Peptides against a protein of PDB entry 1LOE. Designs and how they scored, part 37

Target 1, 181 residues: chain A of PDB entry 1LOE
Amino acid sequence: TETTSFSITKFGPDQQNLIFQGDGYTTKERLTLTKAVRNTVGRALYSSPIHIWDSKTGNVANFVTSFTFVIDAPNSYNVADGFTFFIAPVDTKPQTGGGYLGVFNSKDYDKTSQTVAVEFDTFYNTAWDPSNGDRHIGIDVNSIKSINTKSWKLQNGKEANVVIAFNAATNVLTVSLTYPN
Target 2, 181 residues: chain A of PDB entry 1LOE as posed
Amino acid sequence: TETTSFSITKFGPDQQNLIFQGDGYTTKERLTLTKAVRNTVGRALYSSPIHIWDSKTGNVANFVTSFTFVIDAPNSYNVADGFTFFIAPVDTKPQTGGGYLGVFNSKDYDKTSQTVAVEFDTFYNTAWDPSNGDRHIGIDVNSIKSINTKSWALQNGKEANVVIAFNAATNVLTVSLTYPN

## One batch from the design tools (peptide; made by RFdiffusion4, then SolubleMPNN)

Design b2_p28_2_s1 (from b2_p28_2, 8 letters changed)
Fold by OpenDDE base, seed 4:
Structure b2_p28_2_s1 (fold): chain B 181 residues (1-181), chain A 28 residues (1-28)
Amino acid sequence: as target 1 above (181 residues)
Amino acid sequence: VTLSATVDLSKHLPENVRLGFSATTSAV
């Protein structure tokens, strides 16, 4: 089938300097993570590191981030593989492609990964994805196998607004995705 | 669509991190 492309049309309240990895690139209005070719990995990192928690004080940061992404799939029935927002070590590099979304290398918990991700998974991988086969949002902790998922209806070519919030008091990570009318 | 999960970030992440985006394609 034809190749799917993944883009971000808005990322954060302020324009950030980006570190591009793999096939990721940007234009004035879009951050494009894939080159619309098969078997690619594209990533973009905010250049500024974040002190997400402090070992001396034990404090963990609250945070809220938002972005808008677009998936353009020539074939709405075969959309591979997915888009991910992730939190990783400052020196993170692209990981396994395909169903691992360029972020993880295993379905088993790997503490050495030190990566937390929110996946917007468009392709069903039998080995770890929800058995209903639905496209889904997932929260991933050191594994491509999500600790929790929720079905999501992809609107091909439409902008999806995402808000991701973390409450340090409760350790609850919340993801909200909407398609504005 | 809203999804939540309990995650102890201090347990799973280093103190200093970068935020990013990733996407992959496959020959399907």
Scores: peptide ipSAE 0.781, ipTM 0.964, DockQ to the pose 0.683
Fold by OpenDDE base, seed 5:
Structure b2_p28_2_s1 (fold): chain B 181 residues (1-181), chain A 28 residues (1-28)
Amino acid sequence: as target 1 above (181 residues)
Amino acid sequence: VTLSATVDLSKHLPENVRLGFSATTSAV
């Protein structure tokens, strides 16, 4: 039985080499993180490491990244589990699947995770997701339990344009998602 | 839809990182 698939049709301002993990792969048209099969984890990393902060100077980098993703769900009412953009150690590997989105292993803060993520969560997990049960965008810091969330209306099969920006002067991470008409 | 949060990346991340994407499906 066919299930939900997650793809990225546009990513980055420039062409990047990718490291594929789990079931992630590319075609000429898109990066496919998961096929329409259940119980899968698919990841793709930009191959070039980023020196995001410097312990000697204390400087932290500003950055802006953008991508376009598509969710294709045979049943728009049952869409599991979700999609993330993440920042992690250079040797990062797939983590727990399902509601942990292949990025985290706990709802409790775990400093050893050393991972920050923006989640686009399509499935309600009672243990950590917002109680209203809405699909949502979340900012996750070393935990699958988001430090902040906002309800998000999924448009099945449509391209969602995302911009993620970090301002080092203010330490503000901003996520913008739009569905062009 | 726009979402923001204050995050001290230097506190939570190593100096050298990779950016990436991840997605999962489940039996549900």
Scores: peptide ipSAE 0.783, ipTM 0.965, DockQ to the pose 0.674
Fold by OpenDDE base, seed 2:
Structure b2_p28_2_s1 (fold): chain B 181 residues (1-181), chain A 28 residues (1-28)
Amino acid sequence: as target 1 above (181 residues)
Amino acid sequence: VTLSATVDLSKHLPENVRLGFSATTSAV
C-alpha cells in the first residue's frame, strides 16, 4: 500500500492535554496520528484519566465523545492500515502496528489487553476482518477481531464526524459516523 | 453509518482508563 495519513481535525474537550506516542503530534489545526509515511504508529491519549467504572459500587460511567477525522491517501484503493478510538489502561503504550492498528496484539480475546476500541479499518486483513473485504467500522474488545462491524465507505480527504456513546444502563456502545454533505 | 454492540466495560477494562487515538501505516 502507498502512504496514508490519518488526522483528527476536531477533538475535545477544549484545551485537553494530550500524551503523544509514536509519530502522533498536534498543531492548532489538527491532531496528526501518522504522516504519509510507511510503517508507523501514531497515538495520542487524553492525559486525564477517566474513572470509567467502580469496583466498589459497581457503577459504570456513561460517556459521549466526538471527533472529526480525515484520511488522506495518495492511492484511495490502497489505504493502510486504519485508525482507532480506544479506551485502555492509563499506562497504555503503542501495541502492534499494521493491521493491529497500534492497539492490539492478537486476534484472539486477550483479557490482559484491557482495551476497547472503535476501529475505522481501511485495510483488509484476511485473518480477522469481515470476509466481504469492505472497509469497516468495528467494535473491538481485547482483540483486533471485532465483535461487530459495519461496512463504511471511505471518502478520501473528507472530514468524517464521529460520535461514540456508551450507555451504562444497557452496556451498549454506539458509534455514528457521518460525512457532512 | 451507525454501529452498536453490547460491551460490559467493567468486565473488560480497568477502573481507570485513558481515551485515545491510534493510527498505523504499513508498506503492504
Scores: peptide ipSAE 0.779, ipTM 0.962, DockQ to the pose 0.679
Fold by OpenDDE base, seed 3:
Structure b2_p28_2_s1 (fold): chain B 181 residues (1-181), chain A 28 residues (1-28)
Amino acid sequence: as target 1 above (181 residues)
Amino acid sequence: VTLSATVDLSKHLPENVRLGFSATTSAV
């Protein structure tokens, strides 16, 4: 039985080469992270490293990134784990633990992960997800258990626009998701 | 929908990072 495919149809704003991991691949129009098949992990990294903060000066970068994604679930009642935008060490590798979206390996905080992620979570995991059971977006710091979440209504097969911004002066990470008409 | 959180990136990330996307499907 088919499950869920996750695709990034637009990503940027910078045009960069990609490093593919797991089952991730590109076609002419989209980056496909997973096909609608069970037990898969797919990732793609921007090949160019980013100097996101500087230990000599103490400066932290401001940044804004945006992308458009599509989730295709042949059965809306059988939707897979979800997908994540993440920031990680340059040598980051796929994590295979189910429910951890390919970026974490524990519900507990693990500073050695050195990963910050924005999750678009389409499956309720009772052990760490918000108790209301809603599909949600979350901000994750070294754990699949989000430091903050917000309910989000998945529109199956439709493009969602995402903007992620970080303000270094306030240390505020902001995620905006919209479904344009 | 908009979500925000306070995150000290210098505490949690190395100086040099890569950005990426990741997705999984469950085994069952």
Scores: peptide ipSAE 0.766, ipTM 0.951, DockQ to the pose 0.666

Design b2_p28_2_s2 (from b2_p28_2, 8 letters changed)
Fold by OpenDDE base, seed 4:
Order: structure tokens, then sequence, then C-alpha cells
Structure b2_p28_2_s2 (fold): chain B 181 residues (1-181), chain A 28 residues (1-28)
């Protein structure tokens, strides 16, 4: 009867105050996004806003961020729904739960969302996920339907190290996930 | 595992943003 939980055990490089939304909370050891209960949405925002681009100059920021997450699933065959790292308006609030990961509301592009996310999707939604049914990393732009995905093998209960980098000169967002040995 | 995509952030995001994490659970 226990369900999957999602946690961030390390985030940085600079520790910041967090704004918790939904079921998200923190202990001294970890940031827990969801409790081991069904039908939850949990979010945590870095409190400091980021000036990611400047309309006056046209400049766009380069950035690199990293974190370590853990998925604890009582049943490795049934892991729902996933978690995301997201970039959103400063006043962002939890969005649709379930397969929308609390970040989006549509599989169609919605410019009003103003949200970019990196999803670590553990559950196959036939309407928008890659047809192979694999758990995957995805890059999402104003839609839960990823603009690109790559299969990823979940290691239940293990810490996954993630690095997300954006190169403003090329507009390339890169996500790297590793399970250290 | 490495994944990349081309994203024009200035086109899709506001000038000021917050970074965050989100996760969901549901019945399987």
Amino acid sequence: as target 1 above (181 residues)
Amino acid sequence: VTLSATVDLSKHLPEYVRLGFSATTSAV
C-alpha cells in the first residue's frame, strides 16, 4: 500500500532558502517532494529569483546547476509519476498532478505556461510519452510533451547525480544523469 | 545518460524566473 517517494538529497552549488508548495518539505538530510501517499504534488522553489534574460540587451544567461535525487519505490515495476527540475515565473504555483508532474497542464504547447522543465519521468503516459514505454529524461518547453527524450534506467533507492547546463550562445540545454559506482 | 535540446529561453520564459523541483505521485 506504500507508494513512491521522491527526494533531493543534494542541491546547489549554493544552498538557498526554499519555498515549499504542496507536500514538499525538508529535513536536515534531504528535500522531500512527495510523501509515500497517492495523488500528491510536492514542489520546492529556490527563493531567489533569477534574471535569466534581459529584454533591453537581449542577453541570455548561461547557467549550470546540479543536484542529487533519490526515488524510493516500493514496487520498481510501478513507479509513478516522476519529478522535474523546472524554470518558471516567479509566482509559479503547482499545476496539474499525475503525469503532468505538477508543472504543466497540457500536452500541447502553451505559451502562457512560460515554463521549461527537465523531467525524470518514471511512468508511461500513452498520450505523450515515448512509445517504447521506457522511463526517460525529457526536456519540456511549455508542454508535458517533451521536445526531446532519452531512456534512463531507474536505480531504485540510489542517488542519481544530475548536471543541467545551458549555453546561451548555442541555446543548448544539456542534462547529464549518472549513478556513481 | 546525456540529453540535449535547443531551447530559446528568451522566447519561452519571462525575464525573471525561479528554479525549482516538482514531483507527483498517483495510483498506478
Scores: peptide ipSAE 0.782, ipTM 0.964, DockQ to the pose 0.677
Fold by OpenDDE base, seed 2:
Structure b2_p28_2_s2 (fold): chain B 181 residues (1-181), chain A 28 residues (1-28)
Amino acid sequence: as target 1 above (181 residues)
Amino acid sequence: VTLSATVDLSKHLPEYVRLGFSATTSAV
């Protein structure tokens, strides 16, 4: 049975080599994380490691990344489970699927995860998602339970432009999602 | 839509990381 697919149609600013995990793959046109099939996990990592902070100096890097994603759901009322951008150890592997988005394994803070993610969560999981049941963007720190969320209205089949920026001086991670019109 | 949060990356992440994308589907 056909289901939701998740793709990255644009990513940059520079072309990067990718490490594919699970069902993720790429063409010249797009990065496809999942096909429209059930019970899949698809991931893709930028191959180049980032020195995001230095324990000797205490310095933390600023960064800005941008990408464009598309969610194609045959049934807009049944869109599962979601898509996420994440920062993880260089040897990261796919984690729990479904509502854990292939990135986390617990709703409780797990320092051993060493993963920070921005989720674009399309499916309501009662155990950890905001009680309003809205699709949402979330910032996740070592847990699928977001430290902050904001309702987001999915536009099925349309490209969403995302900018994620981290300001090291303030430790503020900012996510911006827009649908060009 | 804009969302922000304060995150001490040095506390939660290793010094070297990779950035990536992940997505999942389920039986629903």
Scores: peptide ipSAE 0.781, ipTM 0.963, DockQ to the pose 0.683
Fold by OpenDDE base, seed 5:
Structure b2_p28_2_s2 (fold): chain B 181 residues (1-181), chain A 28 residues (1-28)
Amino acid sequence: as target 1 above (181 residues)
Amino acid sequence: VTLSATVDLSKHLPEYVRLGFSATTSAV
């Protein structure tokens, strides 16, 4: 079967146990979120909960995380649906598949979702994606409709290095994606 | 490629969270 696969080849930096959900699993030095099959959702969570903010003090954590992902698509012109890094409640479960990337259920803001995600979206969904139809990176807050996006050129089969940083003083979330030579 | 946005995490997230990865495929 010739279908697109999404994999994480490096994540961390710390060694942590993973909670696998849907069709996600690991092999030697590789986290496979989706196999080459259609209509699948694959997720993996770091097992350790993070105290990201404190309601008593109002303090919010700074954080930096990095990972490397690979998209392997038999047809570079037809790649669905996408990959996300997300922050969610400790008991989070797989959500709607397809264009909702297994993380959200609505294009409208839903406070009950309590989820923030960085999407690496390979498929154009008319209802919420940027109208130019470009593959893009997006920052999503309780909705699959991004609060901000930027066009991204997919290099099929190549490792993309990602750094995600949050500055609590400014409330700025920054995403950097590079394809090393 | 670099993207940024202002997000008040304390407004949108619970105090304790997990980090994770997700991916999907469809019929295409």
Scores: peptide ipSAE 0.784, ipTM 0.965, DockQ to the pose 0.676
Fold by OpenDDE base, seed 3:
Structure b2_p28_2_s2 (fold): chain B 181 residues (1-181), chain A 28 residues (1-28)
Amino acid sequence: as target 1 above (181 residues)
Amino acid sequence: VTLSATVDLSKHLPEYVRLGFSATTSAV
């Protein structure tokens, strides 16, 4: 039985070489993280490391990134876990724990993960997701338990545009998701 | 839909990082 596929159809602002992990792969049209198959993890990393902050100067980088994703669920009532955009150590590896979107491996805060993620969560996990059960976007800091979330209505098979920006002066990470008409 | 949060990246990330995408499907 087919479940859910996750694809990134556009990513930027600058295209980079990709490191594929798990079941992730590319075609001319898109980056496919997972096929509509159960029990899979797929990841793709931009190959170039980013100097996100400098301990010598104390400077923290501002950044803006954008991408367009498509979630295809043959059964709209059976949509898989979701996907993330994440920032992690250069040697980060896929995590296989169910519901952790391939980036975390525990239900609890783990500072050793050194991972910040923006989740696009399509499956309700009672142990950590917002109690309203809504599909949601979340900002995750070393934990699948988001520090903040917002309800989001998935449009199955439609392209969603995402902009993620970090303001170093305020330490504010902002996520914007829109479905263009 | 817009979401924001305060995150001290220097506290939680190493100086050099990689950006990426990750997705999973469950057994359900």
Scores: peptide ipSAE 0.765, ipTM 0.951, DockQ to the pose 0.673

Design b2_p28_2_s3 (from b2_p28_2, 9 letters changed)
Fold by OpenDDE base, seed 3:
Structure b2_p28_2_s3 (fold): chain B 181 residues (1-181), chain A 28 residues (1-28)
Amino acid sequence: as target 1 above (181 residues)
Amino acid sequence: ATLSATVDLSKHLPENVRLGFSATTSAV
C-alpha cells in the first residue's frame, strides 16, 4: 500500500548543487526525498560545506535558512515517519534505522553522531516521541529524542513554509512553520 | 508554529558541516 511522499518544493536561500543519497532525487519543480512506497530512505545534501564554527577564534556562525515542503499521504491515516532538515559532518551517510528519519541510528544520545536536526515528525514512536502522540516539530541533538518539541497540524498535500534560524550570541535555534494558504 | 531550543553548535558539531534533508518511510 502507498504510504507517504516527502518533497521540498522550494529551498534556499542560496542555489546550490545537491548530493543525493538513498532514493532522493530532483525535478525542475521539487526535491523528492521519498516516494509513497514502503521502507525507503532519501536524502539530499547541499554540496558546499559550511564552516559553522571556528576553533581558533571560538566564533560560531549565525545562519538563516528557509524551505517549503509538501507531504503527500494517499491515506491520511497511514502517514510515514517524517523528514528532517539536518546539519552533519561533511561525510554524513544515510542511516537506515526505522523511525530515525535517516539521520540517527539509535534512540539514545550519541555524541559521535555530530548531527543536529529539525524533525517534522508525522509518526508517533512511543519509545521517544512526546506522550501526547501529536505530530510535531522537534529539535534533535545527536538523538532522535528531541530536546524540545511542539505540536504541529499536518495539512496533507499543502505547502508549508519553514524558516530555521540560529543566533550564535544566544545559541538559540528557532524553527517557524506556517501554512500560508 | 514556532519552536526554539538552546544548542551549543560548537559543542555538538564539527567545524565543517553540510546541510541537508532526510526522510524515511516505514516498512509497513
Scores: peptide ipSAE 0.761, ipTM 0.951, DockQ to the pose 0.670
Fold by OpenDDE base, seed 4:
Structure b2_p28_2_s3 (fold): chain B 181 residues (1-181), chain A 28 residues (1-28)
Amino acid sequence: as target 1 above (181 residues)
Amino acid sequence: ATLSATVDLSKHLPENVRLGFSATTSAV
């Protein structure tokens, strides 16, 4: 095929039911977020809501999540657009596609979005991406314009292991990406 | 590769959320 596909090959420790949106679907041990066609948005939500903080107590949850993803790009120089792990309202729906990764609608902070995402961005968007043009990991808070980024070298077709951790005491969100070997 | 950022989730998220994955493709 001529288009890039994004897949999750390993979910968290426990398999959970998924809510599919857009072009997302699952096969045996693989969540495919995009069809091998252009201009698509594919999403999958864990069906179980999470009480991530409590307004009565003020408590905020610590959490660690992990997954393994694969990007299959027929052309390593034309890999668009990327994928995200996101945290959003329970009734979240697909948002703007393309460089907005189906999660956001603006490069400006929009509090009404109520969405935090970790992006694995494979395509350079001049308006908001790091000027070096590198593929990158980003942490996004109510905006597609990341509050912080880290260059990441895509290994086409290889499984990347991701761990995302949040420390409520420090409010630090940490993302680690490794390729085996 | 490791990336960190300070994010006050209670300021930016609702109390109840869902976790998910999203990916997009485009013509370019």
Scores: peptide ipSAE 0.776, ipTM 0.962, DockQ to the pose 0.678
Fold by OpenDDE base, seed 5:
Structure b2_p28_2_s3 (fold): chain B 181 residues (1-181), chain A 28 residues (1-28)
Amino acid sequence: as target 1 above (181 residues)
Amino acid sequence: ATLSATVDLSKHLPENVRLGFSATTSAV
């Protein structure tokens, strides 16, 4: 019966416009994706589209993005469900909630999803999550079942700094999460 | 914590995309 909230306290360029979906909203201090209520989906998109690759030239963009997030959970032992950074079609809408994190609809690869995500998953879903049951970072390609994961220890109520980088020459997506001391 | 993976974005994404954040809650 636990209820958790997810917030981004630092994100993107200062003047970036956002498109809010579901229960997502912003204040001067933070982007709040979910309030402390059950069964919600909250999303926020950067309004400016990105030409991430070009079919004429074959070029693929490099990018680096960073943000700081906070999870506030009354019970640190039971935290559901998690949040993602994602890349999706310009007209993307909220998808399945709960363990699908509002971004995917299947644990099987679905090419029609056209979505790549970095998940920060706080809840163990037996059907697709790593069997060790750890909270984890995951890289998701058209599926909630990650192509790779890394165990991550949640620090309830503390700010975590994230850097996500993509190198087009190598096709390597890299995620770094740190809790400053 | 650091995580990496090889992903061909041109294979899986359309040419024009938006970046965003998403989070969900549910009873546990």
Scores: peptide ipSAE 0.776, ipTM 0.963, DockQ to the pose 0.673; fails the geometry check
Fold by OpenDDE base, seed 2:
Structure b2_p28_2_s3 (fold): chain B 181 residues (1-181), chain A 28 residues (1-28)
Amino acid sequence: as target 1 above (181 residues)
Amino acid sequence: ATLSATVDLSKHLPENVRLGFSATTSAV
C-alpha cells in the first residue's frame, strides 16, 4: 500500500519563520510534513516561542490559530497515520512515529511530555483510538489517547480549513474543521 | 466538524512553548 503525504498550504494568522524537523520542508506552495514514503516523521515549529501562561501571575493566554491542510493519499482506503497541531516545550523534538504522530510516546498520561495536541487521525489504532474505527479529530493532553474525539470524514486531496481557539476563562479548547465548497 | 474539550494548560504545559505541526507515515 502506498503511503500518504501531509501538507499545510496556509497557516496563520501570523506568518513566522519555521524550524523544520524530520522530513518536513517548505515550497512556495506549501509546507510538506511527509512525502508518500513509509515510516517517516515530519514536523515544523513556529520559531517564536509563546508565553502561554505565567507562573508569577497565574494568568493563561487566550489564543486563536488557523491553518489549511491537505492530505494526499494514493490509496484512500488505507491512510496512515495522521496529522497534528501541537503545543510543546520550546526545545521539543520529534517523538514516536506511526500512530503516535511524532508527538507522543505513550497512551498513558505522561506529565513529563508537557504537550497538548489536536490530532487529525486517519488510522485506527485499536489500543487507544475510538472503537468505532472512524477517522477523527482528537484533543490530546500528554498522551496519544485523546481526552475527546469527533468523527471526521477525510476528503482526499482537498483543502481542510482549521481553526483552533483556546478560551482561558473557561479552559475550553475548540477545534473547527471545514471543507469549503 | 467541531470538537471541544476542557484543558487546563497551566497544569500540562510549561510557561514557554512553541506551536507546531507534525505528521507521520507508517509501514501500512
Scores: peptide ipSAE 0.775, ipTM 0.962, DockQ to the pose 0.678

Design b2_p28_2_s4 (from b2_p28_2, 9 letters changed)
Fold by OpenDDE base, seed 3:
Structure b2_p28_2_s4 (fold): chain B 181 residues (1-181), chain A 28 residues (1-28)
Amino acid sequence: as target 1 above (181 residues)
Amino acid sequence: VTLSATVDLSKHLPDYVRLGFSATTSEV
């Protein structure tokens, strides 16, 4: 049976080299994280490491990144599991635990993961997701259980624009998701 | 939709990182 696919149709910086992991690949400038098949993990990393903070000075980088994604689900009622934008160690590898979006391996805080993610979660996991059952965006720090979430209405097959910004002066990570049409 | 949170990146991340995307599918 047909399942959900997750794609990034615009991502930057332009022509950035990618490291593909799992089933992730590109076609015609479109990053496809997963095909419409069950039980897959797909990832892609920007190849260039970034110096996000300096242990000598204590300085932390400001950054802004943007991308456009499309979720294509033949059955709008069964859209699993979702996808993330994540920040991780340079040698990060796919995780295969169900429901953890290929990034984490536990609902409990695990400092050894050293991973921060923005999740676009399309499937309700009762063990850790917000109790209202809504599809949601979340900010995840070393755990699939988000430190903050907000309900989000998926528009199946439509492009969503995302901007993720970090303000080092305030330590605030901000996620903005919009459907232009 | 806008979401924000306070995150001390220096506490939770190594000094050098990579950015990426990840997705999973599961059985219906």
Scores: peptide ipSAE 0.760, ipTM 0.954, DockQ to the pose 0.674
Fold by OpenDDE base, seed 5:
Order: C-alpha cells, then sequence, then structure tokens
Structure b2_p28_2_s4 (fold): chain B 181 residues (1-181), chain A 28 residues (1-28)
C-alpha cells in the first residue's frame, strides 16, 4: 500500500543525486539530455536504487513520479527522435540511439534488456511505430515496439508536465501528459 | 493525454532498478 515518490525540483552543476550518461548534463536552470546536434544520446539516472519487487515474497511496489520536459526543435515538421522515462537495471548504460531512444536495441521482445519505458516519440519509424504516423506516447516492455500507444500533439518549446504511476494491485502503468497553457 | 497498460513488472525487471530519462537526436 506504500507509494514511492520521485521528484527533482532543482538542477545544478553540482547535482549529486543524478548519474549523467552520454551527453546529459545540468545547468543552474535545467537538466539537458541532448545538445542541439545530430546523432547523440543523453541520459540521466536517479542515483538511488529502487526496490521495485521482492523476490522472496513476490510483492511489488507502488510508485508515482512526475517531471517536466521541453523539446526545442528548429523545424516543427521534422523532429527526431524523442524522449523517454525508463526503469532499468542499476548498472544500465546507454543503448542504441536514433529511433531506439537510447533505451532499447530491438523491436523484438528481449528479456535480457530488463527495461520498461514510457516513450514520447516525435519521429515515425515505419518498422515499429503506429501506422498513422502520429507523434505518440508509448509504453515499452523490453522492446522499442510499444505494447500500447496514444497520439500526442507536440507543442514545440513548451513545457510538458508528466505524471507516471504504477498500481501494484492491478499491474496498471498510467501516463498523463498535459500542457498547462 | 492519458495512456495506460497492464505490465507485470516482476516478470520483466530485476528486483532493484534505477529510474532515468533518455533522449536522442538523429538526421531526419
Amino acid sequence: as target 1 above (181 residues)
Amino acid sequence: VTLSATVDLSKHLPDYVRLGFSATTSEV
């Protein structure tokens, strides 16, 4: 019945509760995952490991996390590749870039990945994305091919507020995205 | 916009994990 909450309200160059990978870094004002250059991967991990489930009892934790992200694209019609929130092994490292969002390596289910992600996908990859070509939110389980998706309209340069919650009693993962203004 | 899915985390994840963010860029 206990719910774990994750929040970062302040970023700075001396931030010690984050592990930066690839091109990820912080300034006084924000966390930046990628610079405005092509073919990059940037990641940031919460440094504290989380006990998601107990192998002895089988009990699974509830959790809720929230964050705000911004995408700044020079051309609103062509935006690649996307942003993700993910849950992964404690020693996780950057994975394949581009359409794999730095989190996965295959569109086929790979149990060795041990990764669950929420994608905010801005670029259409014909091999695995919904055929309507819409930008979308997706829930990914050990694969870049989402188990479920929902169309999403990107507001370029605007802050998107996200809440992600997991209910252990129902095994339901819920994602909510809003643009306040 | 709201999206949900049923996921058995104990089946797909190790017992201890880290949470994180990732983003990528590439040639369009």
Scores: peptide ipSAE 0.775, ipTM 0.966, DockQ to the pose 0.889
Fold by OpenDDE base, seed 4:
Structure b2_p28_2_s4 (fold): chain B 181 residues (1-181), chain A 28 residues (1-28)
Amino acid sequence: as target 1 above (181 residues)
Amino acid sequence: VTLSATVDLSKHLPDYVRLGFSATTSEV
């Protein structure tokens, strides 16, 4: 009765202290977000707050972050639900599970969420996901319904390298995912 | 695979944030 597990094998440019929430935990070589059981939410936060914009000056920070994740799915045809990289208030707590990925609570824009996420969504939710049913990367702004998506082919058990960059001059958030050979 | 979007972070986020990862499983 094993189920899909999500883990991060490399994260951040530097070693970071982590705040674990839900079922998230770490070993020497792996950050495991979910247990191989159904109906779990696992999160891990970098402990250090980020000053992402300055309310006094209006300046917004540029940033680049990278990580490597692995999805281990016993059944590659049925992989639920996905994982996210997210930016949220310092006191953020786990949100709705399942298709909401533990980060959001609504498919409608909710300004009170104050959360931006990059989702790596492995399960099709008809209510908000792209109609083609593809596994996809999405950029989410205060809603689980992505403002933009792109199809992505999961390679089960393989390390995916991700780079996320934000250009403050253009307000463009860019996500790149590769499976190195 | 590359994906981009225009996002005004100052509009949608507080000035101080934490970065993190989240994953969920559920019955399929």
Scores: peptide ipSAE 0.781, ipTM 0.966, DockQ to the pose 0.680
Fold by OpenDDE base, seed 2:
Structure b2_p28_2_s4 (fold): chain B 181 residues (1-181), chain A 28 residues (1-28)
Amino acid sequence: as target 1 above (181 residues)
Amino acid sequence: VTLSATVDLSKHLPDYVRLGFSATTSEV
């Protein structure tokens, strides 16, 4: 009855306090977002708010963040539902589970969501995912339906190194995922 | 794998945010 688990084995660069939501928890070794149980949502937030932009000046912050995650799936062919890095209001709470990844509630653009996410989507949802059915990385803006996607081949049980960077001058959000070996 | 997109954060996000991680599982 064991199912897929999602963990972050490295996050930083500096140690930060975390706010755990749902099934998320941490050990000395890793941040575990989901236990090996079905129908779960697990989240963790960096406790420190980020001033991402200034409404008075119009200035927008540059940022770079990195982490390493691992997906452990007992069945590599049935890995649901996915993992997400997100930027959300400070009081954000878990949203719809399953294919909405605990971050969104609709495939339609919802400005009230105020959430931007990078999804590492392991399960094909016909209603909004790329029609090729590939596991994929997606950039999501106030919707689970990504504004851009790229196919990604999951390496089960392997550490994936992720770097997410935002260039305020160009408004370009860049995601890189690599498996070292 | 590298993916990029143009996103106007000031349009879509509040000025103060938190970064986080989320994952879900299902019976699939």
Scores: peptide ipSAE 0.778, ipTM 0.965, DockQ to the pose 0.687

